Peptides against a protein of PDB entry 5B16. Designs and how they scored, part 17

Target 1, 136 residues: chain A of PDB entry 5B16
Amino acid sequence: TPSRINHNERLEFLGDAVVEFLTSVHLYYLFPSLEEGGLATYRTAIVQNQHLAMLAKKLELDRFMLYAHGPDLCRESDLRHAMANCFEALIGAVYLEGSLEEAKQLFGRLLFNDPDLREVWLNYPLHPLQLQEPNT
Target 2, 136 residues: chain A of PDB entry 5B16 as posed
Amino acid sequence: TPSRINHNERLEFLGDAVVEFLTSVHLYYLFPSLEEGGLATYRTAIVQNQHLAMLAKKLELDRFMLYAHGPDLCRESDLRHAMANCFQALIGAVYLEGSLEEAKQLFGRLLFNDPDLREVWLNYPLHPLQLQEPNT

## One batch from the design tools (peptide; made by RFdiffusion4, then SolubleMPNN)

Design b1_p11_1_s3 (from b1_p11_1, 5 letters changed)
Fold by OpenDDE base, seed 5:
Structure b1_p11_1_s3 (fold): chain B 136 residues (1-136), chain A 11 residues (1-11)
Amino acid sequence: as target 1 above (136 residues)
Amino acid sequence: KLEEFLDSIVA
């Protein structure tokens, strides 16, 4: 069996794709008149390490990382990168053990502190095939 | 409002 580290890296790989996909789909439908460059800019902003680390902090992953890897994460940039990776691994695990819908819900809840914005993000109409995907 | 939020995390 793979080591814990290898498993976490694999989950990160999967989670990266899930976060990218969910972000892309929601931006595409929420901003129908926005050009590709604008969509890409927003996507980059959402999935960049700095932002994902902030989302990870909402789950108190910073405390976890400092307890587990404190000596190796003395630099802010190192901690931020590690937290972003851990966040992706978490999303990957939720998708793997649960569903895309569960990953969507978790990601959306963390993206927005404002409940109104969260509602818009999570419940904006998507294509029927996309709605059915979590059940496959 | 959503645009304002997204703009705030771009930079």
Scores: peptide ipSAE 0.633, ipTM 0.946, DockQ to the pose 0.842
Fold by OpenDDE base, seed 3:
Structure b1_p11_1_s3 (fold): chain B 136 residues (1-136), chain A 11 residues (1-11)
Amino acid sequence: as target 1 above (136 residues)
Amino acid sequence: KLEEFLDSIVA
């Protein structure tokens, strides 16, 4: 059986794709007149390590990381990177054990503290087939 | 505003 570290890395791999996909779909529909460069800029901003680490902090993953991996996370940049990866692994796990919809809801709730912005992000009309889970 | 929020996280 793979090590626990291997499991986390695999979940991170999956979660990275899920976060990227959800972000892309929502930006595409929310900004119908924005050119590709602008969409890409916003996507990068949302999924970059610094931002995902902020989302991870809302789940108190920083406390977990320091507890479990403190000696290896002496630098702030190292902690941010590790937290971002852990966040991706969490999203991957939610998708794997739950659904894409559940991952979408969790991600949206964490993205926005403002309930009005959250409502727009989560409930803006999207093409249903684009949110369908892949057949594997 | 959504755009304002997104602009704020652009690094």
Scores: peptide ipSAE 0.633, ipTM 0.947, DockQ to the pose 0.788
Fold by OpenDDE base, seed 4:
Structure b1_p11_1_s3 (fold): chain B 136 residues (1-136), chain A 11 residues (1-11)
Amino acid sequence: as target 1 above (136 residues)
Amino acid sequence: KLEEFLDSIVA
């Protein structure tokens, strides 16, 4: 029986697409009058390695990475990059083994420490037929 | 608040 454990790089590939998709969709609906450039700017900010690494730290992936790969992560920049990749792999795994909704929930919980902002992000209708004014 | 948060993470 082939291993059910997928290679981390493949999961990262999938997770990268998932976080970008979720980010894009939520920004699109939350900011209906924002031009493409503004949407792209926010998306880039959310999915950039530095930010994803901060999200990864909330899951204590920094400790995990140092434990598993410490000798290869002597520089802070290397650690951030590795943490971002690992975070993407995690999201990919959640999507693969669970659902897009579960990935959405996890990602949203990590994005915002503020519960009010989290609720706005996670619970905003994501369909044109479910139009509702966002809380800002 | 959401915009303020997003602006804060823009590199």
Scores: peptide ipSAE 0.635, ipTM 0.946, DockQ to the pose 0.828
Fold by OpenDDE base, seed 2:
Structure b1_p11_1_s3 (fold): chain B 136 residues (1-136), chain A 11 residues (1-11)
Amino acid sequence: as target 1 above (136 residues)
Amino acid sequence: KLEEFLDSIVA
């Protein structure tokens, strides 16, 4: 079995893809007349480390980071990057242990403090993905 | 609106 560190890095890898996929799908449906460049600009803004770190802060991951890894996170940019990675790992875990729908709901709830905007974002359907888990 | 929010987070 992989180490705890390797496991978290693998979850981050998965979560990065999930966050980008969910973002892409919602933007695609919400802005049907927006050109690729505009879609890419909004996607980059949503998934950039600075923004994901702000979402992570809503889950108090900053407290977790400072408690567990404070000495290694002296620079604000290092903390931001670590928080973004941890957020991606969390989304990856929610997808892995739950579903894409659960990851979508969590991500949407954190993206928007305004419940009206949240509802607009979440009401757009996602492409269903039903992947069979390997038999173990 | 949603686009106003998205514009606000563009780096």
Scores: peptide ipSAE 0.627, ipTM 0.946, DockQ to the pose 0.773

Design b1_p11_1_s4 (from b1_p11_1, 5 letters changed)
Fold by OpenDDE base, seed 4:
Structure b1_p11_1_s4 (fold): chain B 136 residues (1-136), chain A 11 residues (1-11)
Amino acid sequence: as target 1 above (136 residues)
Amino acid sequence: KLKEFLDSIVA
């Protein structure tokens, strides 16, 4: 059995792929006329450490990180980076132990505080034959 | 609204 650190890093690796995949798929379908550059810009914004750290804060991971690793997180930038990694690991764990759908739901709930935007993001058809005009 | 939100998080 790998160490907790090794296991967490592996989960982070998996979670990173999951959040990027979910982000890519939803952006692709929600913005059918947006060029690749625009899609990439939005994806980068969503998955960047600063943003993921904000999502992590909604789960109170800041308190968790300070409790568990406070001495190593004296700088705000270090905390953000650690929180982003921990968030990815969490998503990875949800995917691993649950399903992609569960990861999607969790990620979507955290992405949007606005319930209308959340619904658009989470419930938008993810198949070309089922595509509808999204609400903006 | 969605585009506005996304624009707001672009670094």
Scores: peptide ipSAE 0.638, ipTM 0.946, DockQ to the pose 0.827; fails the geometry check
Fold by OpenDDE base, seed 3:
Structure b1_p11_1_s4 (fold): chain B 136 residues (1-136), chain A 11 residues (1-11)
Amino acid sequence: as target 1 above (136 residues)
Amino acid sequence: KLKEFLDSIVA
């Protein structure tokens, strides 16, 4: 079923952009005095495979991946990479089938176990036009 | 504590 794999890769492509965008916008507003280098460092940390794989694990995607692709995921690094990609595909699907706001909410809920930090991340004042879905 | 959290995930 190569068509299904191709579909997942397309969703991953979209999700990668959504995760990158949401992360960038929130960091920009939450740290108004932080220089570009610092913003970029935090963005990289949030969207790197290791971190996204941790978020994916909260959704038990690890169990899914081992069930569906176990023979191809013998190494921990391979599993992390696959989980990160799967997470991006999920975010892409949420954006595609739902909205950017829904993707934002899901991403924020998974980023923070601490409810206080989650509240700050999700509800910090942002420019509403920057969170508008692109016209396609 | 947000910055502290972010620092903790920097690899």
Scores: peptide ipSAE 0.632, ipTM 0.946, DockQ to the pose 0.792
Fold by OpenDDE base, seed 2:
Structure b1_p11_1_s4 (fold): chain B 136 residues (1-136), chain A 11 residues (1-11)
Amino acid sequence: as target 1 above (136 residues)
Amino acid sequence: KLKEFLDSIVA
């Protein structure tokens, strides 16, 4: 079995893809007349480390980071990057242990403090993905 | 508005 560190990095890898996929799908449906460049601009803004770190702060991941890894996170940019990675790992875990729908709901709830905007974002359907888990 | 929110987070 992989180490705890490797496991978290793998979850981050998965979560990065999930966050980018969910963001892409919602933007695609919400802005049907927006060109690729505009879609890419909004996607970049949503998934950039600075923004994901703000979402992570809503889950108090900053407290977790400082408690567990404070000495290694002296610079604000280091903390931001670590929080963004941890957020991606969390989304990856929610997808892995739950579903894409659960990941979508969590991500949407954190993206918007305004419940009206949240509802607009979440009301757009995602492409269903049903992947079989390998038999173990 | 959603677009206004998204514009606000563009780096």
Scores: peptide ipSAE 0.636, ipTM 0.946, DockQ to the pose 0.775
Fold by OpenDDE base, seed 5:
Structure b1_p11_1_s4 (fold): chain B 136 residues (1-136), chain A 11 residues (1-11)
Amino acid sequence: as target 1 above (136 residues)
Amino acid sequence: KLKEFLDSIVA
């Protein structure tokens, strides 16, 4: 069986794709008149390590990382990178053990502190095939 | 409002 580290890296790989996909789909539908460059800019902003690390902090992953890897994460940039990776691994695990819908819900809840914005993000109509994907 | 939020994280 793969080591814990290898498993976490694999989950991160999967989670990266899930976060990218969910972000892309929601931006595409929420901003129908926005050009590709604008969509890409928003996507980059959402999925960049700095932002994902902030989302990870809402789950108190910073405290976890400092307890587990404190000596290796003395630099702020190192901590952000590690937290972002851990966040992606978490999303990957939720998708793997649960569903895309569950990953969507978790990601959306963390993206927005404002409940109104969260509602818009999570409940904006998506393509029927995309809605069916979690059940496959 | 959503656009304003997104703009804020771009910067």
Scores: peptide ipSAE 0.635, ipTM 0.946, DockQ to the pose 0.859

Design b1_p11_2_s1 (from b1_p11_2, 8 letters changed)
Fold by OpenDDE base, seed 3:
Structure b1_p11_2_s1 (fold): chain B 136 residues (1-136), chain A 11 residues (1-11)
Amino acid sequence: as target 1 above (136 residues)
Amino acid sequence: SLLDYLEELVA
C-alpha cells in the first residue's frame, strides 16, 4: 500500500484538475463575451496558491497544518503553498468519494462569503453534460 | 459584483 504522503499527493493531483475544471466551466458561462485571455487570467487568479490557501483557511486547515507540520512551515509562503495543496487534496477526496456536484457545491460555498455572489456562481445556467463525471 | 471580486483577485 502507498504511504499516506503518496496518497495525499495523488488526491492533490486529482483535486487540482477538478478545481481547474469547475472554475473553467463557470467562468465560460458567466462571461460569454470575455475573450480567452481574460478567462485564463481569472482562472489563474482563482486557482492560484494564495487564493486557495485563503479558502483553506475558512476550513481552519491552517490550524491543522501548523499542528501537523509546524516545524516545516516557518515561512508564510511555505504555509500558503502547503495549504493550497491540502485544499486540492480535499476537493479531490470529495470528488472521489462523493461526486463532481458535491465538489462543485463545496467549492462554490467557499469561494464567496456574499450569498448573492454565491447564488450566481452556483446556479448560473450551465450545460448539464459539461458537469458529467468522466467515465473511467 | 462578481466581476469586482475577480478583479480584486487579479490585482
Scores: peptide ipSAE 0.542, ipTM 0.930, DockQ to the pose 0.861
Fold by OpenDDE base, seed 4:
Structure b1_p11_2_s1 (fold): chain B 136 residues (1-136), chain A 11 residues (1-11)
Amino acid sequence: as target 1 above (136 residues)
Amino acid sequence: SLLDYLEELVA
């Protein structure tokens, strides 16, 4: 069994891919006429550490990180990076132990406080090929 | 709107 740190890093790796994938798919469907450059720009903005850290704060991961790793997080920038990584690990864990749909729902709920925007984001159907994936 | 949100995020 890998160490907790190693396991968390692996979950982070997985979660990073999941958030990027979900972001890509939803942007693709939401903006059918937007060019690749625009899609990429929005994706980058959504998945960047600073933004993920803001999402993580909604889960009170800031309090968690300070409790668990306070001595190592003396700078705000360090805290943001750690929170973003932890957020990715969480999404990775949700995907791993649950499903892509559960990860999608969690991510969507955190992306938008506005319920109308949340519904717009979440209500696009999965691509037919995704139904063949084991963890959807 | 969603676009406004995204534009603010990019800015």
Scores: peptide ipSAE 0.554, ipTM 0.932, DockQ to the pose 0.759
Fold by OpenDDE base, seed 5:
Structure b1_p11_2_s1 (fold): chain B 136 residues (1-136), chain A 11 residues (1-11)
Amino acid sequence: as target 1 above (136 residues)
Amino acid sequence: SLLDYLEELVA
């Protein structure tokens, strides 16, 4: 069986794709008049390490990382990168063990502190095939 | 708005 580290890296790989996909789909439908450049810019802003690290902080992953890996994460940039990776691994695990819908819900809840914005993001109509995925 | 929020992220 793969080591814990190897497994975490694999989950990160999967989670990266899930976060990218969910972000892309929601932006596409929420902003029908926005050009590709704008969509890409907003997607980059959402999924970049700095932003994902901020989301990870809401789960107190910073405290966890400093406790477990403090000596290796003395630089702020290193901590942000590690937190972003851990966040992706978490999303990957939720998708793998649960569903895309569960990953969507978790990601959406963390994206916005404002409940009104969260509501718009999470409940905007998506493509029927995407709505059916959780049941497959 | 959501757009305003995203614009802040880009800035």
Scores: peptide ipSAE 0.527, ipTM 0.927, DockQ to the pose 0.880
Fold by OpenDDE base, seed 2:
Structure b1_p11_2_s1 (fold): chain B 136 residues (1-136), chain A 11 residues (1-11)
Amino acid sequence: as target 1 above (136 residues)
Amino acid sequence: SLLDYLEELVA
C-alpha cells in the first residue's frame, strides 16, 4: 500500500481532473455562445490556486495546514499552493468514496456565497457518469 | 449575476 503522502498526492491528481471537468461542463452549458477562449479563461480563473485556496479557507483548511505543516509554509504562496492541493485531494476523495454528484454539490456550495448564484450554477445538468466497479 | 462573478474572478 502507498504511504499516506502518496495517497494524498494520488487523490490530488484525481481531484484536479474532477474540478476541471465539473468547471468545464458547467461553463459549457451556462454560456452556450461563449467561444473556447472565453470558456478557457473562466475555467482558469475558477481552478487557479488562488481561487481554490479561497474555497479551501471556507473549510478551514488553512487552520489544518498551519497546525500540521506550519514551519514549511512560511510564504503565503506556499500556503496557497498547499491549500489548493488539499482542496483538490478533498474533491478527489469525495468523488472516489461518494459520487460525481456529491463532488458537484460540494464544489458548487463552496464556489458561491450567494445562494441564488449557487442555485443557477448547480441547476445545470452534468453528463451522467456510471462507471461499473470491477467484479471482485 | 453569474457573469459578473466570473468577470471579477478574471480581473
Scores: peptide ipSAE 0.539, ipTM 0.928, DockQ to the pose 0.838

Design b1_p11_2_s2 (from b1_p11_2, 6 letters changed)
Fold by OpenDDE base, seed 5:
Structure b1_p11_2_s2 (fold): chain B 136 residues (1-136), chain A 11 residues (1-11)
Amino acid sequence: as target 1 above (136 residues)
Amino acid sequence: SLLEYLDELVA
């Protein structure tokens, strides 16, 4: 069986794709008049390590990382990168053990502190095939 | 709005 580290890296790989996909789909439907460049810019801003690390901080992953890996994460940039990776692994695990819908809900809840913005993001109509994905 | 929020993330 793969080591814990190897498994975490694999989950990160999966989670990266899930975060990218969810972000892309929501931006695409929420902003039908926005050109590709704008969509790409917003996606980059959402999924970049700095932002994902901020989302991870809401789960107190910073305290966890400093406790477990403090000596290796003395630089702010190193901590942000590690937190972003851990966040992706978490999303990957939620998708793997649960569903795309569960990953969507978790990601959306963390993206916005404002409940009104969260509501718009999470409940904007998606394509029917995308709505069916969680049940497959 | 959501768009305004995203603009802030880009900035």
Scores: peptide ipSAE 0.580, ipTM 0.939, DockQ to the pose 0.882
Fold by OpenDDE base, seed 4:
Structure b1_p11_2_s2 (fold): chain B 136 residues (1-136), chain A 11 residues (1-11)
Amino acid sequence: as target 1 above (136 residues)
Amino acid sequence: SLLEYLDELVA
């Protein structure tokens, strides 16, 4: 069994891919006429550490990080990076132990405080090929 | 709107 740190890093790796994938798919469906550059720009903004850290704060991961790793997080930038990584690990864990749909729902709920925007984001159907994936 | 929200995020 890998160490907690190693396991968390692996979950982070997985979660990073999941958030990028979900973001990509939803942007693709939501904006069918938007060029690749625009899609990429929005994706970058959504998945960047600063934004993920803001999402993490909604889960009170800031309090968690200060409790668990306070001495190592003396700078705000360090805290943001750590929170973003932890958020990715969480999404990775949700995907791993649950499903892509559960990860999608969690991510969508955190992305938008506005319920109308949230519903727009979440209600786009999965691509038919995704139904063949084991963890959807 | 969603687009406006995303634009603000990019800015």
Scores: peptide ipSAE 0.604, ipTM 0.943, DockQ to the pose 0.877
Fold by OpenDDE base, seed 2:
Structure b1_p11_2_s2 (fold): chain B 136 residues (1-136), chain A 11 residues (1-11)
Amino acid sequence: as target 1 above (136 residues)
Amino acid sequence: SLLEYLDELVA
């Protein structure tokens, strides 16, 4: 079995893809007339480290980071990057242990403090994914 | 609106 650190890095890898996928799908459906360049611009803004770190702060991951790794996170940019990575790992874990729907709900709830905007974002349909678990 | 919010994120 991989070390705890390797496990978290793997979850981050998965979560990065999930966050980008969910963002892409919502933007695609929400803005059907927006060109690729515009879609990419909004996606970049949503998934950039600075923004994900702000979402992570809503979950008080900053407190966790400072408690567990404070000495290694003296620079604000280092803390931001670590928080973004931790947020991705969390989304990856929610997807892995739960579902894409659960990851979508969590991500959407954190994206917007305004409940009206949140509802608009979450009410747009996503492509359903039914992944069969391998027979064990 | 949602578009306005996203524009603010880009800025």
Scores: peptide ipSAE 0.593, ipTM 0.939, DockQ to the pose 0.845
Fold by OpenDDE base, seed 3:
Structure b1_p11_2_s2 (fold): chain B 136 residues (1-136), chain A 11 residues (1-11)
Amino acid sequence: as target 1 above (136 residues)
Amino acid sequence: SLLEYLDELVA
């Protein structure tokens, strides 16, 4: 059996793809007139470590990280990177054990504190087939 | 707006 560290890294790998996919799909539909360069810029901003770490903080993962890995996270940049990875692993786990829809809902709820923006993000018309889980 | 929010993230 793989180590717990390896398992988390695998979940992170999966979660990274899920986060990027969900972000891409929503941006694509929300901004139909935005060119690829703009879409890519917004996607990068959403999925960058600093932003994902901020989302992770909403789940109090910072407290968890300091509790479990404090000695290795003395620098703020190290903490941000670790939190972002942990967030990706969490999303990966939600997708793996739940569904893409559940991952979508969780991600959307965390992205926006403003309920109006949250509703726009989550309920904007999307093509149903694009949200279908991969056939694996 | 959503666009304004995203612009802030890019900045």
Scores: peptide ipSAE 0.598, ipTM 0.941, DockQ to the pose 0.875

Design b1_p11_2_s3 (from b1_p11_2, 7 letters changed)
Fold by OpenDDE base, seed 4:
Structure b1_p11_2_s3 (fold): chain B 136 residues (1-136), chain A 11 residues (1-11)
Amino acid sequence: as target 1 above (136 residues)
Amino acid sequence: SLLDYLDSLVA
C-alpha cells in the first residue's frame, strides 16, 4: 500500500486529468466557433494553479492547509501551489469514489459565483458518450 | 457574460 503522500500524488494526477477534461469538453461545446488557440487560452486560465487555488479557498482548503502543513507554507506562492494540488486531489477523489458527473457538479459549482453563468456551464448538453457514468 | 468572465481570468 502506498504512503499517504504517494496516494495524494496519485489522486492529484487523476484530478488534474479530470479538471482538464471537464474544462475542455465544456469550452468545446459552449464555444463552437472559437478556434483552438482561444479554447486553449481559456483552458489554461481555468486550470492554472492560481485559479484553482481560488476555487480551493471556497472550500476553505486554505484553513485546512495551514492547519495540516503550516510550517511548510511560509509564502503565499507556496500556499497557492499546495492548495491547487490539494484541489486536484479532491476532484480526483470525487471522481474515483463517485462519478464524473459528481466531479462535474462540484467543479462547476465552484467555477462560478454567478448562478446564471453556473447554470449555462453545468447544464449545457454534452455528447451522448459523456452522459454515461464511467466505470470506476 | 461568460466570455467576459473567462477573459478576466486570462493573464
Scores: peptide ipSAE 0.621, ipTM 0.944, DockQ to the pose 0.833
Fold by OpenDDE base, seed 5:
Structure b1_p11_2_s3 (fold): chain B 136 residues (1-136), chain A 11 residues (1-11)
Amino acid sequence: as target 1 above (136 residues)
Amino acid sequence: SLLDYLDSLVA
């Protein structure tokens, strides 16, 4: 039986892939004329540590991190990296215990404070046979 | 727009 630490690292591993996949799929279908370089640039921006840490703050994971791991987080960069990893582990857990759809919904809700942008992201057609909706 | 928002993340 893996330790709690090992389990968290495994969840992070899974969550990293889920976040990467969801981001890739949504960008691909939202911007059908955007070249690979542009898609990759936006994906990098979305999944980078500082952005995921920002999303983690919306779930108050910073409070948890300081409570549980405060002594190890003396640098801002360490906290940011830890929060990003924790966020990935959370998404991994949601996928593992729930579904990809539930992970998608949670991730999408956190990505955008603007409800209009959120709805575009979450509900934009993700199949080639579906008609493209206007971007906002 | 969504693109404008994403551009802001890149900047």
Scores: peptide ipSAE 0.606, ipTM 0.939, DockQ to the pose 0.896; fails the geometry check
Fold by OpenDDE base, seed 2:
Structure b1_p11_2_s3 (fold): chain B 136 residues (1-136), chain A 11 residues (1-11)
Amino acid sequence: as target 1 above (136 residues)
Amino acid sequence: SLLDYLDSLVA
């Protein structure tokens, strides 16, 4: 059995892929006329550490990280990176224990404070096969 | 709009 640290890193690995996948899918459908370069630019902006750290703050992960690892996170960049990793691990866990749909809902709820934008993001028509939950 | 919001993230 892997250690808790290894487990968290594995969840982060999975979550990174889930976040990037969900972002890619939504951008692809929401902006059908946007070229690949533009899609990639928006994806990068959404999944970059600084942005994911902002999303993590909404879950008060900053308080958790400072409480548990304060001395090791004295630099803003270190805290941001750790928060982003923790956020990815959380999404990975939600996907693993729940479903891709649940991960999508959580991620979408955090992406937008504006309920109208959130609604557009979450409920934009996607490919029917993406509504089929994978076996986890 | 959603596009405006995303643009703000890129900036």
Scores: peptide ipSAE 0.608, ipTM 0.941, DockQ to the pose 0.877
Fold by OpenDDE base, seed 3:
Structure b1_p11_2_s3 (fold): chain B 136 residues (1-136), chain A 11 residues (1-11)
Amino acid sequence: as target 1 above (136 residues)
Amino acid sequence: SLLDYLDSLVA
């Protein structure tokens, strides 16, 4: 429905910011000696549609998208874009209904298949003030 | 390593 689509787009808007923020924060603290250009490069790589679509595939969002929007997805690039958007909407929903921490956990779990890398990403010390974040 | 993985994501 139009209302549902609108809601999804709003969630996507929110999720985009959350993904961007989480990525930025983690990169910033994980690589204290990396210059801005490097940080930006890695951030772009992480949040680009192609990568987010791969993360979305882990949740079988590709099947969902083809089922729900197949006729509108004539190109593979369209599917990737749609999957990335859907992934952002999911993260947005998790943040909205849960918390930034929950969004962080979900995002981190999907980012890495390697449990060691996942642990480093998720458990690396962040700024103490971030621990005081409200449970929104 | 984490850096190696991230590098692999860079086009």
Scores: peptide ipSAE 0.615, ipTM 0.942, DockQ to the pose 0.836

